# Peptides against a protein of PDB entry 3B8E: the designs that were tried, part 140

Target 1, 230 residues: chain A of PDB entry 3B8E
Amino acid sequence: PFLIFIIANIPLPLGTVTILCIDLGTDMVPAISLAYEQAESDIMKRQPRNPKTDKLVNEQLISMAYGQIGMIQALGGFFTYFVILAENGFLPIHLLGLRVNWDDRWINDVEDSYGQQWTYEQRKIVEFTCHTPFFVTIVVVQWADLVICKTRRNSVFQQGMKNKILIFGLFEETALAAFLSYCPGMGVALRMYPLKPTWWFCAFPYSLLIFVYDEVRKLIIRRRPGGWVE

## One batch from the design tools (peptide; made by RFdiffusion4, then SolubleMPNN)

Design b2_p21_2_s3 (from b2_p21_2, 18 letters changed)
Fold by OpenDDE base, seed 5:
Structure b2_p21_2_s3 (fold): chain B 230 residues (1-230), chain A 21 residues (1-21)
Amino acid sequence: as target 1 above (230 residues)
Amino acid sequence: DEVEKRALELLELAKKLIEEK
């Protein structure tokens, strides 16, 4: 997200505080929950044919999968960001290169895509309005990520939601997102303005996409053991 | 502004700590 912000020179889609809340609050408990998850019976039963090469390949595949999921997560956040800005009159094309003028406190007449002038304060309100839904989008997508990471090969439908720690992590993450989104004063303290509940649903298509992608991946792995996807 | 400044300082510190490892 930060790289796209620098390259495209768009208004900041995600605040630093929000990033910290993701890293410390939403990622840690789920990661712990996954560590306590029962190792897939298949991972324990298959002795690596070659312990050195097979471990390296598996680590690379895991890293690539997490990287891909992270990209889809970022895309979901940016989609929500662009939709909100578009609803406020700023089309994605117009946002390119706008950051310099957007962040300038002395420019109070930045025009949107429809010729409406926005004061610095108004622009910052819109920017901070984007921080919350970006965060919420990440949280909703992380639900799918946590669920799919429960298994490497087995479908989520086969293993089910047996890990109570994982379920707790999902609730904690959701509660944190709700707190940051709707608690009075968060707009001033964290630059996260309240979000309409409807915006939570903007992330669901991406969450579903991740889920489908991972299920398809797992299906391919099960059908072609020893393929490049292992 | 002060909270943001502190958060930025912490982030910069964290980045430095990660780069030094």
Scores: peptide ipSAE 0.000, ipTM 0.250, DockQ to the pose 0.021
Fold by OpenDDE base, seed 2:
Structure b2_p21_2_s3 (fold): chain B 230 residues (1-230), chain A 21 residues (1-21)
Amino acid sequence: as target 1 above (230 residues)
Amino acid sequence: DEVEKRALELLELAKKLIEEK
């Protein structure tokens, strides 16, 4: 997210403190839960293959999976960001290069895509309004990712929600998201303004898309073992 | 700006720590 912010010179979609909360708080517990679940699943299926080669392959697969998940999360967050800004009159194309004027306190006549002028204070309110939905979107996408990562090949429907650590992680993320979104003072402390409950659902299509994509991927892997999709 | 810079440095450190685990 930050790299895109620098490259595109768009208004900051997610505050640095919020990014830290995501990376250290919301991503860590899921990562641990996934590590435990993978260890459990691998213990059950592994005939003793050569431990060195299998470890390397697993580490590569895990790193690739985490990298892909992170990219999907970022895309989901940016989608929510662009939707909110578009609803407030700022189309994505107009945001490109706007950062310099956006962050300038002395410019109070920044025009949106429809010619409406925005004061610095109004712009910052909209910016901070984006931070919370971006965060919540990541959490909702993480729900899907965690559910998906339970199984390499089996459908989520086949293994069920037996991992207590995963369930705990989902609960913790949700509780953290609710706390950061609705606790008084978070708007000042974290630049995260309160989120309307309706915005929780903005991420659901993305979560569903990821879920469907992964189920399709798993279905392909089951039908074509050893394919490039593994 | 300085707070952002420090936060970025902390983020980079955190990312490095996560990548090393």
Scores: peptide ipSAE 0.000, ipTM 0.245, DockQ to the pose 0.021
Fold by OpenDDE base, seed 4:
Structure b2_p21_2_s3 (fold): chain B 230 residues (1-230), chain A 21 residues (1-21)
Amino acid sequence: as target 1 above (230 residues)
Amino acid sequence: DEVEKRALELLELAKKLIEEK
C-alpha cells in the first residue's frame, strides 16, 4: 500500500520514523490482543471438515481480507495526505512526478497548482505537516481493523467487545498518536508537526467503510456457509 | 510486516537517490 508514493513519485506522505511507530507501536498491542481473544462460539463448535484444504482456504481468505483492508487503510491515509496538500495549494494531479523537485533543496521556486512558488523550507513544512495526519489516519483506521479482526463470522454486534486487552490496545494506539501529534519537540525529532484536531475525523469515513465491508463480508459468510468468502 | 519492511527500505533508497542528485 505504501508503494503508491514511490510509483507516482509524489512527495513523501509518511516519514520513516512514522512508519516505524506504526509497525512497532500500533501493531504490537493489537497482535497481543488478538492472541488473547476468545474464540468465537461458532468456531469452537466446529471441527475442521478437512484440515488440509481448510487451512489452505483459510490462509487464502485471510490474505485476501487483510489485503483488502490494507488497501482501504492506505486509501484513508492517502486521502488525508491529498486533502492536506490540496489545502496548501497542491492538487493531487500536480503532485505526480513532483518528488524529485520537491526534495531538491536547491530548487526554491517549486510551483503549486495555483502558481505560487514554494521554497524548500516551506515545502518541508507542509510535508511534515502531512506526516502526523497520515499516521493518525492509519491509527484510526486500525481501530476498525482491530475490532473486525476479533470475529471471523459473527457480527461485532453479536460478539461484543469483551476483550479488555483489545480495548486497552485501542487506547494505547490513541494515546501514542496523541503523544506523537502534540508533544513538544516531535516536529523536530520525528518530523511530525502538530495535528489540528479536525484531521482526526478525516479517517472516520474509512473506518466506517471497513466496518461496513467486514459486516457485509460476515453476513455473506453466514448466509452462504462454505462460500469463497469464508 | 515483510512487505512493509521492504517498502521502507525502498523508500529510504529512493530518498538517498534523490538526495544524491
Scores: peptide ipSAE 0.000, ipTM 0.295, DockQ to the pose 0.024
Fold by OpenDDE base, seed 3:
Structure b2_p21_2_s3 (fold): chain B 230 residues (1-230), chain A 21 residues (1-21)
Amino acid sequence: as target 1 above (230 residues)
Amino acid sequence: DEVEKRALELLELAKKLIEEK
């Protein structure tokens, strides 16, 4: 998100402190949970035919899969960002290159896509209104990501939810999202204004998309063992 | 530990960038 902010010169979609909350609060516990997840019975039973080549291929395929999931997460967040800005009169095309004028305190007549002028204070309120929904969207998408990452080949329905640490990670992530979204003072401290409860549900399609994507991927792997999708 | 270190470094960099604006 921050890289796109710099490259595309759009208004900041997600605050730096919020990014830290994701990295430290939402990603760490899940990563630990995955480390303690029992390897799939099929992975443990398969002796590597060639430990060097098979490991390298598997690492590359896993890296690509996680990269794709990460891209879907980012797309979900940006979708929410663009929807909120569009609802406030800023169409996505108009946001490109707008950052310089957006962040300038001396410019109080920045026009939206409909010719409405926005003061510095007004546009910063809109910007900060985007931060919370973006964060929550990432969290909701991560629910699916965490659940699917516990398995490589088996469906989530086959493996089940046996990892207590994973379940704890999901609750922690959700609790953190709720705290940051609704605790008084977060708007000032973290530039995350309170979120309408309805926005939690706006992220669900992307969570579902990741879930479906991974289930389809796993299905392909089961049908074509040793394929490039593995 | 390395990820945490990198995250902290990125945070410090981001803070500096924000303060310079």
Scores: peptide ipSAE 0.005, ipTM 0.242, DockQ to the pose 0.031

Design b2_p21_2_s4 (from b2_p21_2, 19 letters changed)
Fold by OpenDDE base, seed 5:
Structure b2_p21_2_s4 (fold): chain B 230 residues (1-230), chain A 21 residues (1-21)
Amino acid sequence: as target 1 above (230 residues)
Amino acid sequence: DEIEKRALELLEEAKKLIEEK
């Protein structure tokens, strides 16, 4: 998110507070839940042919898969961000290079794509309104991540949702997202203004995309063991 | 840093409130 922010000079889509909430609130409990999950039988039974090289290759492949999933998460967040700004009169093309004027407190007449002038306060409200749905999008996409990370090879449909700690993690991150999104005072305290509940659904296509992507990946691995998609 | 510290405190409070429910 920050790289795109710097390169495109767009209004900040995700604040430091939201990043901290993701790292500490939504990632820790799920990560712990995954640690208690039964090791995939194939990981335990398949002795590496070469312990040094095969382990390193597997770690790299896992890292790449997580990188791809993280990219899909970011795309989902940015999509939600651009839709909200577009609904408020700022088309994506108009946002390019707008940051300098957007962040200037002395400019109170920044024009949107339709010629409407926005005060600094109004701009900051809409910016902070974008932080919440970006965060919520990440949380909803993380649901899919947690589910798919249960196994590397087996389908979610084969293993099922037996881990109570994982279910608790999903509930905890969702409850935290709802609290931060709708609790009075969060706009002032955390720069996270309330979001319409309908915006939670904007993340679902991306969660589904991650789920389908991982299931296809796992299917390929099962059919062609030792492929580069592991 | 101060904002981050306050955000962490609020996050911890939020977690406690969620755990209590």
Scores: peptide ipSAE 0.000, ipTM 0.244, DockQ to the pose 0.076
Fold by OpenDDE base, seed 2:
Structure b2_p21_2_s4 (fold): chain B 230 residues (1-230), chain A 21 residues (1-21)
Amino acid sequence: as target 1 above (230 residues)
Amino acid sequence: DEIEKRALELLEEAKKLIEEK
């Protein structure tokens, strides 16, 4: 998120402290929970041909998978960010390069995509309004990603939710999201204004799409073992 | 702004430490 902020020079979608809360709070516990997930039945049947090379390949594949999950999460967050700003009159294209004027407290007539002028205070309210939904979107996307990452080939419906630690992780991150979103003072401390309950559902279509996509992917892998989709 | 800058620096350091492990 921060890299995109620098490159695109857009208003900051997520505060640094909030990013730290995600990395240390919402990502760590779920990641640990995945380490305790039972191996897929097909993985258990695969004898490593060469333990050294196969370990390296597996580590690389795991690293890529975690990298992809992080990218998907970021995309989900940015989607929510752009939706909120668009609803407030700022179209995505208009946000490009706007950061300099956006952060200048002496410019009180920044125009949105429709010619409406925004004061510095109004802009900051909108910016901070985006932080909480961005964070919540990450959590909601993590629900899907964590469930999907349990298996490489088997459907979620086949493997089930047997890992109690994973289930606990899902509840923990949800509770943390609720705390950060609704606890008094978070707007000042973390620049996260309270989230309307309706915004929790903004990420659900995205999570559903990821879920459906992964189930289709897994179905293809089951039908065509050794394909490029794996 | 200074707090945010320091937090970013700490985050970058933390990321480096995580990547080194």
Scores: peptide ipSAE 0.000, ipTM 0.245, DockQ to the pose 0.021
Fold by OpenDDE base, seed 3:
Structure b2_p21_2_s4 (fold): chain B 230 residues (1-230), chain A 21 residues (1-21)
Amino acid sequence: as target 1 above (230 residues)
Amino acid sequence: DEIEKRALELLEEAKKLIEEK
């Protein structure tokens, strides 16, 4: 999110502190949970032909899968960001290159896509209104990510939710999201204004999309071992 | 496998860019 903020010169979609909260609070426990996840029965039953090479390939595959899911996750967050800004009169195309004027305290007449002028204070309120929904979207998408990452090949329906650490991670990230979204003072401290409860549900389609994507991917892998989808 | 390799490379590049700025 921060990289896109710099490159595209758009209003900041998510604060750096919030990103750190994601990395430390929402990603760490899930990562640990995955480390303790029992390897798929198929992986454990197959003795590696070459332990060094096969391990390296598997690590690359896992890393790439996480990279793809991470990209989809970021897209979900940005979608929420653009929806909120569009609802406030700023269409996505208009946001490109707007950052310089957006962050300038002396410019109080920044026009939206409809010609409405926005003061600096009004712009910052809208910006900070985006931060919380963006964060929550990431968390909701991570629910699906954590569940699907339990297995490389097997469907989630085939491998039950047996990992207690994973379940704990899901609760922890949800609790953190709720805390950051609704605790008084978070708007000032983290630039995350309170979230309307309805925005929690806005992320569900993306979570579902990731879930479906991964299930389809796994299905293809099962049907065509060694295919390009791996 | 090829998609995974490219995504990893992109992720590593992105991490490097974030750390440098």
Scores: peptide ipSAE 0.000, ipTM 0.202, DockQ to the pose 0.022; fails the geometry check
Fold by OpenDDE base, seed 4:
Structure b2_p21_2_s4 (fold): chain B 230 residues (1-230), chain A 21 residues (1-21)
Amino acid sequence: as target 1 above (230 residues)
Amino acid sequence: DEIEKRALELLEEAKKLIEEK
């Protein structure tokens, strides 16, 4: 998210504190849940044919999968960001290169895509309005990521939701998202304005996409044991 | 900090205006 912000030179979609909350709050519990996750029965039973090559391939595939999932998460967040800004008159194309003028306190006539002029204060309100939905979108997408990470080869439907730590992680992330979104003073403290409940649903297509992607991946692995997708 | 406070005040006012409609 931050890299795209720099590259595209768009208004900041997510505050630094919010990013820290994601990194510390949403990644830590999943990492713990994965550490305590009982190795998939197949992982424990299959001795690697070649411990060196199979481990390397497996690490590369895991890294690629996490990288791809991370990209989908970022896309989900940015989608929500662009939707909110578009609803406020800023089309995605217009946001490109706008950051410098957007963050300048002395420019009070930044035009939107429709020629409406926005004061610095108005722009910051819109920016901060984007922070909470962006965060929530990431959290909702992370739900899918956490659930799919539970299973390496088997479908989520086959293994079920037996990991209590994972379930706890999902609730913790949700509670954190709710706290940051609706607790009084978070708008000032974290630059996160209260979120309309409707914005929680904006992330669902991306969560579904992650689930579909992972299930397809797992299906390919199951059909082609020893393939490059393992 | 002052801009953020003012932004929050404006948001609260906007919210009130929306609720009154």
Scores: peptide ipSAE 0.013, ipTM 0.390, DockQ to the pose 0.032

Design b2_p21_3_s1 (from b2_p21_3, 17 letters changed)
Fold by OpenDDE base, seed 5:
Structure b2_p21_3_s1 (fold): chain B 230 residues (1-230), chain A 21 residues (1-21)
Amino acid sequence: as target 1 above (230 residues)
Amino acid sequence: LERVQEFIERLKKLAEELAKK
């Protein structure tokens, strides 16, 4: 998100506070929960891998998969960001290069895509209105990420959802997202304005996309052991 | 939103079918 903010010179899509809330709040309990996940039912059925060659390949493939998932997460967040700004009169093309004027406190007549002028205060309200939905989008996508991380090869349906700590993690991150989104004063304290409940659903297609992508990946691994996807 | 939900449900069903194979 931050790299695209610099390259495209768009208004800030995700605040520093929201980033900290993701890193410290939403990711910690899920990460701990994975430590308590039961080993895959097939782990003991696998032949011992060559400790030199097979570890390196697996680490690269895991890194690549997480990189791809992270890109889908970012796309989901940016989609939500662009939709909100478009609903407020700022089309995606108009946002390119707008940051300089957007962040200037002395410019109170920044025009939207429809010729409406926006004061600095109005612009910042819209910007901060984007931060919360972006954060919530990441949380909703993280549900899928956490679920898919339960297994490397087996389907989630084969492994099941027996890890109570993982379930707790999903509730914790959701509760934190709801707290930050709806608690009075968060707009002033954290620059996270209240989220319309409808915006929670904007992330669901991306969460599902990640889930489907990973299940397809795992299916390919099961059908073609030793393939480039493993 | 309803169309998105229907699409999501279809994708979930597809994912479940793929997971059984």
Scores: peptide ipSAE 0.000, ipTM 0.216, DockQ to the pose 0.018
Fold by OpenDDE base, seed 2:
Structure b2_p21_3_s1 (fold): chain B 230 residues (1-230), chain A 21 residues (1-21)
Amino acid sequence: as target 1 above (230 residues)
Amino acid sequence: LERVQEFIERLKKLAEELAKK
């Protein structure tokens, strides 16, 4: 998110405090919950044929899969960001290079894509309105990520949701997202303005995409054991 | 996930350093 902010010179899609809330609050509890997931029966029964080479290949493939999931998460966040700004009159193309004028307190006549002028205060309200939905989008996408990470080869439907700690982690993430989105004072303290309930659904297509991607990946692994997708 | 987080954190630090500049 921040790299695109610098490279594209767009308004800040996600504040530093919100980023810290994701990294420390949202990601940590799910990561701990995964440590308590029951070992997949197929992983425990397979002795690594060559512990050094198979571990390295597996670590690379896992790293690639997580890298791809992370890219889908970022795309989901940016999609929500661009939708909110477009609904407020700022089309994605118009946002390119706008940061300098956007962040300047002395410029109170920044034009949107339709020629409407925006004061600094109005622009910052819209910017901070993007922070909360971006955060919530990441949380909703992380639901899918957390659920798919419990198994490497088996479908989520085959193993089911047996880990009560993982289920608790999903509820904790959701409760934290609701708290940060709706608690009075979060707009001032965290620059996270209240979220309309409809924005929770903006991430659902990306969450579904991650589920479909992982189920297809796992299906390929089951059909072609020892393939490059493992 | 930890490596991705470390990578994201490094990118964030780099971005913060660039933003201070």
Scores: peptide ipSAE 0.000, ipTM 0.262, DockQ to the pose 0.034
Fold by OpenDDE base, seed 4:
Parts: sequence; C-alpha cells; structure tokens
Structure b2_p21_3_s1 (fold): chain B 230 residues (1-230), chain A 21 residues (1-21)
Amino acid sequence: as target 1 above (230 residues)
Amino acid sequence: LERVQEFIERLKKLAEELAKK
C-alpha cells in the first residue's frame, strides 16, 4: 500500500496507525495461531521429499503464493479506497498525482473529477473516511488468508477448522476491526472515522477470490503431483 | 452490493463444487 502511495502519488489510502494495527493487532495473533495448526493429514503420509531439490522448489512456490496473496490483499484495499473516493467525486484517474495538492493545507480549492472544489478540511475528512474501510477490507481479506494457510495441499473442507487458536485469531481480528471502526473517539484519536456497515461487504469479493485461487491451486497440486505448482 | 453478493454466492457455489471434486 505505501509503495503504491509513493509511486502513484495518490492521497494516503491507509494511515500509519492502521498499518500498525494490522501488523501488531491483526497479523500477530493469526500468525501465532498458524504455528499451532494441526499437521495436514497427508503430511504424515508423504514420503520424505528429496531434501535437496524439493525444499528449494517448495520455498520458491510458497514465497510466490504468499506474494500473490499479498498483491490481492493490496488490490482489495485499494479497490475500497477508490470506491470511497469515487463516491465523493474523485475518480481514480484524477487521484494520480493529486497528493501534493491534497496534502497542502494552503490549497483550499482542489477540484474533484466534477469540478467541485474541496477545502483542506473536507479533503482530510474524506481521506480519514477511507482509512477505516481500507483497514476493514484488509481484515476481511486476511480471514481468507488465515483459512487457506492452514493447509498446503488439502482443501479447507478436507482439513476442517480444528485449530481453536486460529478461530480465536479470526474473532480477535474482527473484534479489533469493529472496535476501531465504531468506538467513539477513534476518529479523533486514530484518524479512523466510523464505518458504514455496508463497507464490510466490499472486501468479500477479494476474500473469496483468494479463497478460490488457493483452492484451485491446491486442487491442481492434488491432481498433478510433482507439477510446477507444488 | 447486491451484485457483489450475487457474485460471491456464485463463487462460493463454484468453490464448493470444486472442493467436492
């Protein structure tokens, strides 16, 4: 997210506080929960892989898969950001290069895509209105990530949800998102304005996309043992 | 939102079908 903010020179899509909440609040407990995930039923049945050839390939493929998932997460957040700004009159194309003028407190006549002028205060309200939905979008996408990461080969439906710590992590992440989104004073304290409940659903397509992508990947691995996707 | 929900439901059904295979 921050790299795209720099490269595209768009208004800040995600605040530093929200990033910290993701890294410390929403990622830590889930990551710990995955360490306690039960071994896949097939891992114990797998013959020892050739430790020289198969480790490198698997590490590369895992890294690639996580990289792809991370890109989908970022796209989900940015989608929510662009939707909110578009609803407020700022089309995605117009946001490119706008950051300099957007962040300038002395410019009170920044035009939107429809020629409406926005004061600095109005712009910052819209920016901070984007932070909470962006955060919630990441949280909802992370639900899918956590669920898919519990297995390498088995479908979620085959392995099931046996890890109570993982389930706890999902609830904790959701509770944190709800707290930050709806607790009075969070707009002032954290620059996270209250979220309309409808925005929780904006992330679901991306969460589902990740889920489907990983299930398809796992299906290919199951059907083609030793394939390039393993 | 309704279109997104419909899309989600279609994808869920597809995922379930793929998981049964």
Scores: peptide ipSAE 0.000, ipTM 0.193, DockQ to the pose 0.018
Fold by OpenDDE base, seed 3:
Structure b2_p21_3_s1 (fold): chain B 230 residues (1-230), chain A 21 residues (1-21)
Amino acid sequence: as target 1 above (230 residues)
Amino acid sequence: LERVQEFIERLKKLAEELAKK
């Protein structure tokens, strides 16, 4: 999100403090929880890997899969961002290059896509209104990401949800998201204005997409052992 | 919320069926 803010010169979709809350608050506990995940039921059925050849290919495939998931997560956040700005009169195409004027305190007549003039204060309210739902979108997508990361080959339904620490991580990140979204003073302290409960559901299609994508990937791996998807 | 839960449950069942194949 921050890279796109710089490259596309759009209004900041996700605040720096919010990014830190994701990295330290919502990602860390789930990541630790994966270290306690039970071994896959088929791990002992796998042939011994050749450590020289099979590691490199597998690390590349894993990195590509995580990279793809990360791109889908970012797309989910940006979708929510563009929807909110469009609802406030700023179409996506109009946001390109707008940052310079958007962040200028002396320009109080920035026009939206409909010719309405926005003061600096009004623009910042809209910007900060985007931060919270972007954050929540990332958290909701992370539910799917965390669940799919439990297994490499087996379906989540085959492996089950026996890791209590992972379940705790899901509750922790959700509770943190709710706290940051609804606690009084977060708008001033973190530039995260209150979230309408309906915005929690905007991320669900993306979390579902990630889940389905990974389950299909795992299904292909199970049906075609040694394929390029492995 | 109930519709989402039902949808998730249907997806779970579908995934379980796919996982058995």
Scores: peptide ipSAE 0.000, ipTM 0.196, DockQ to the pose 0.019

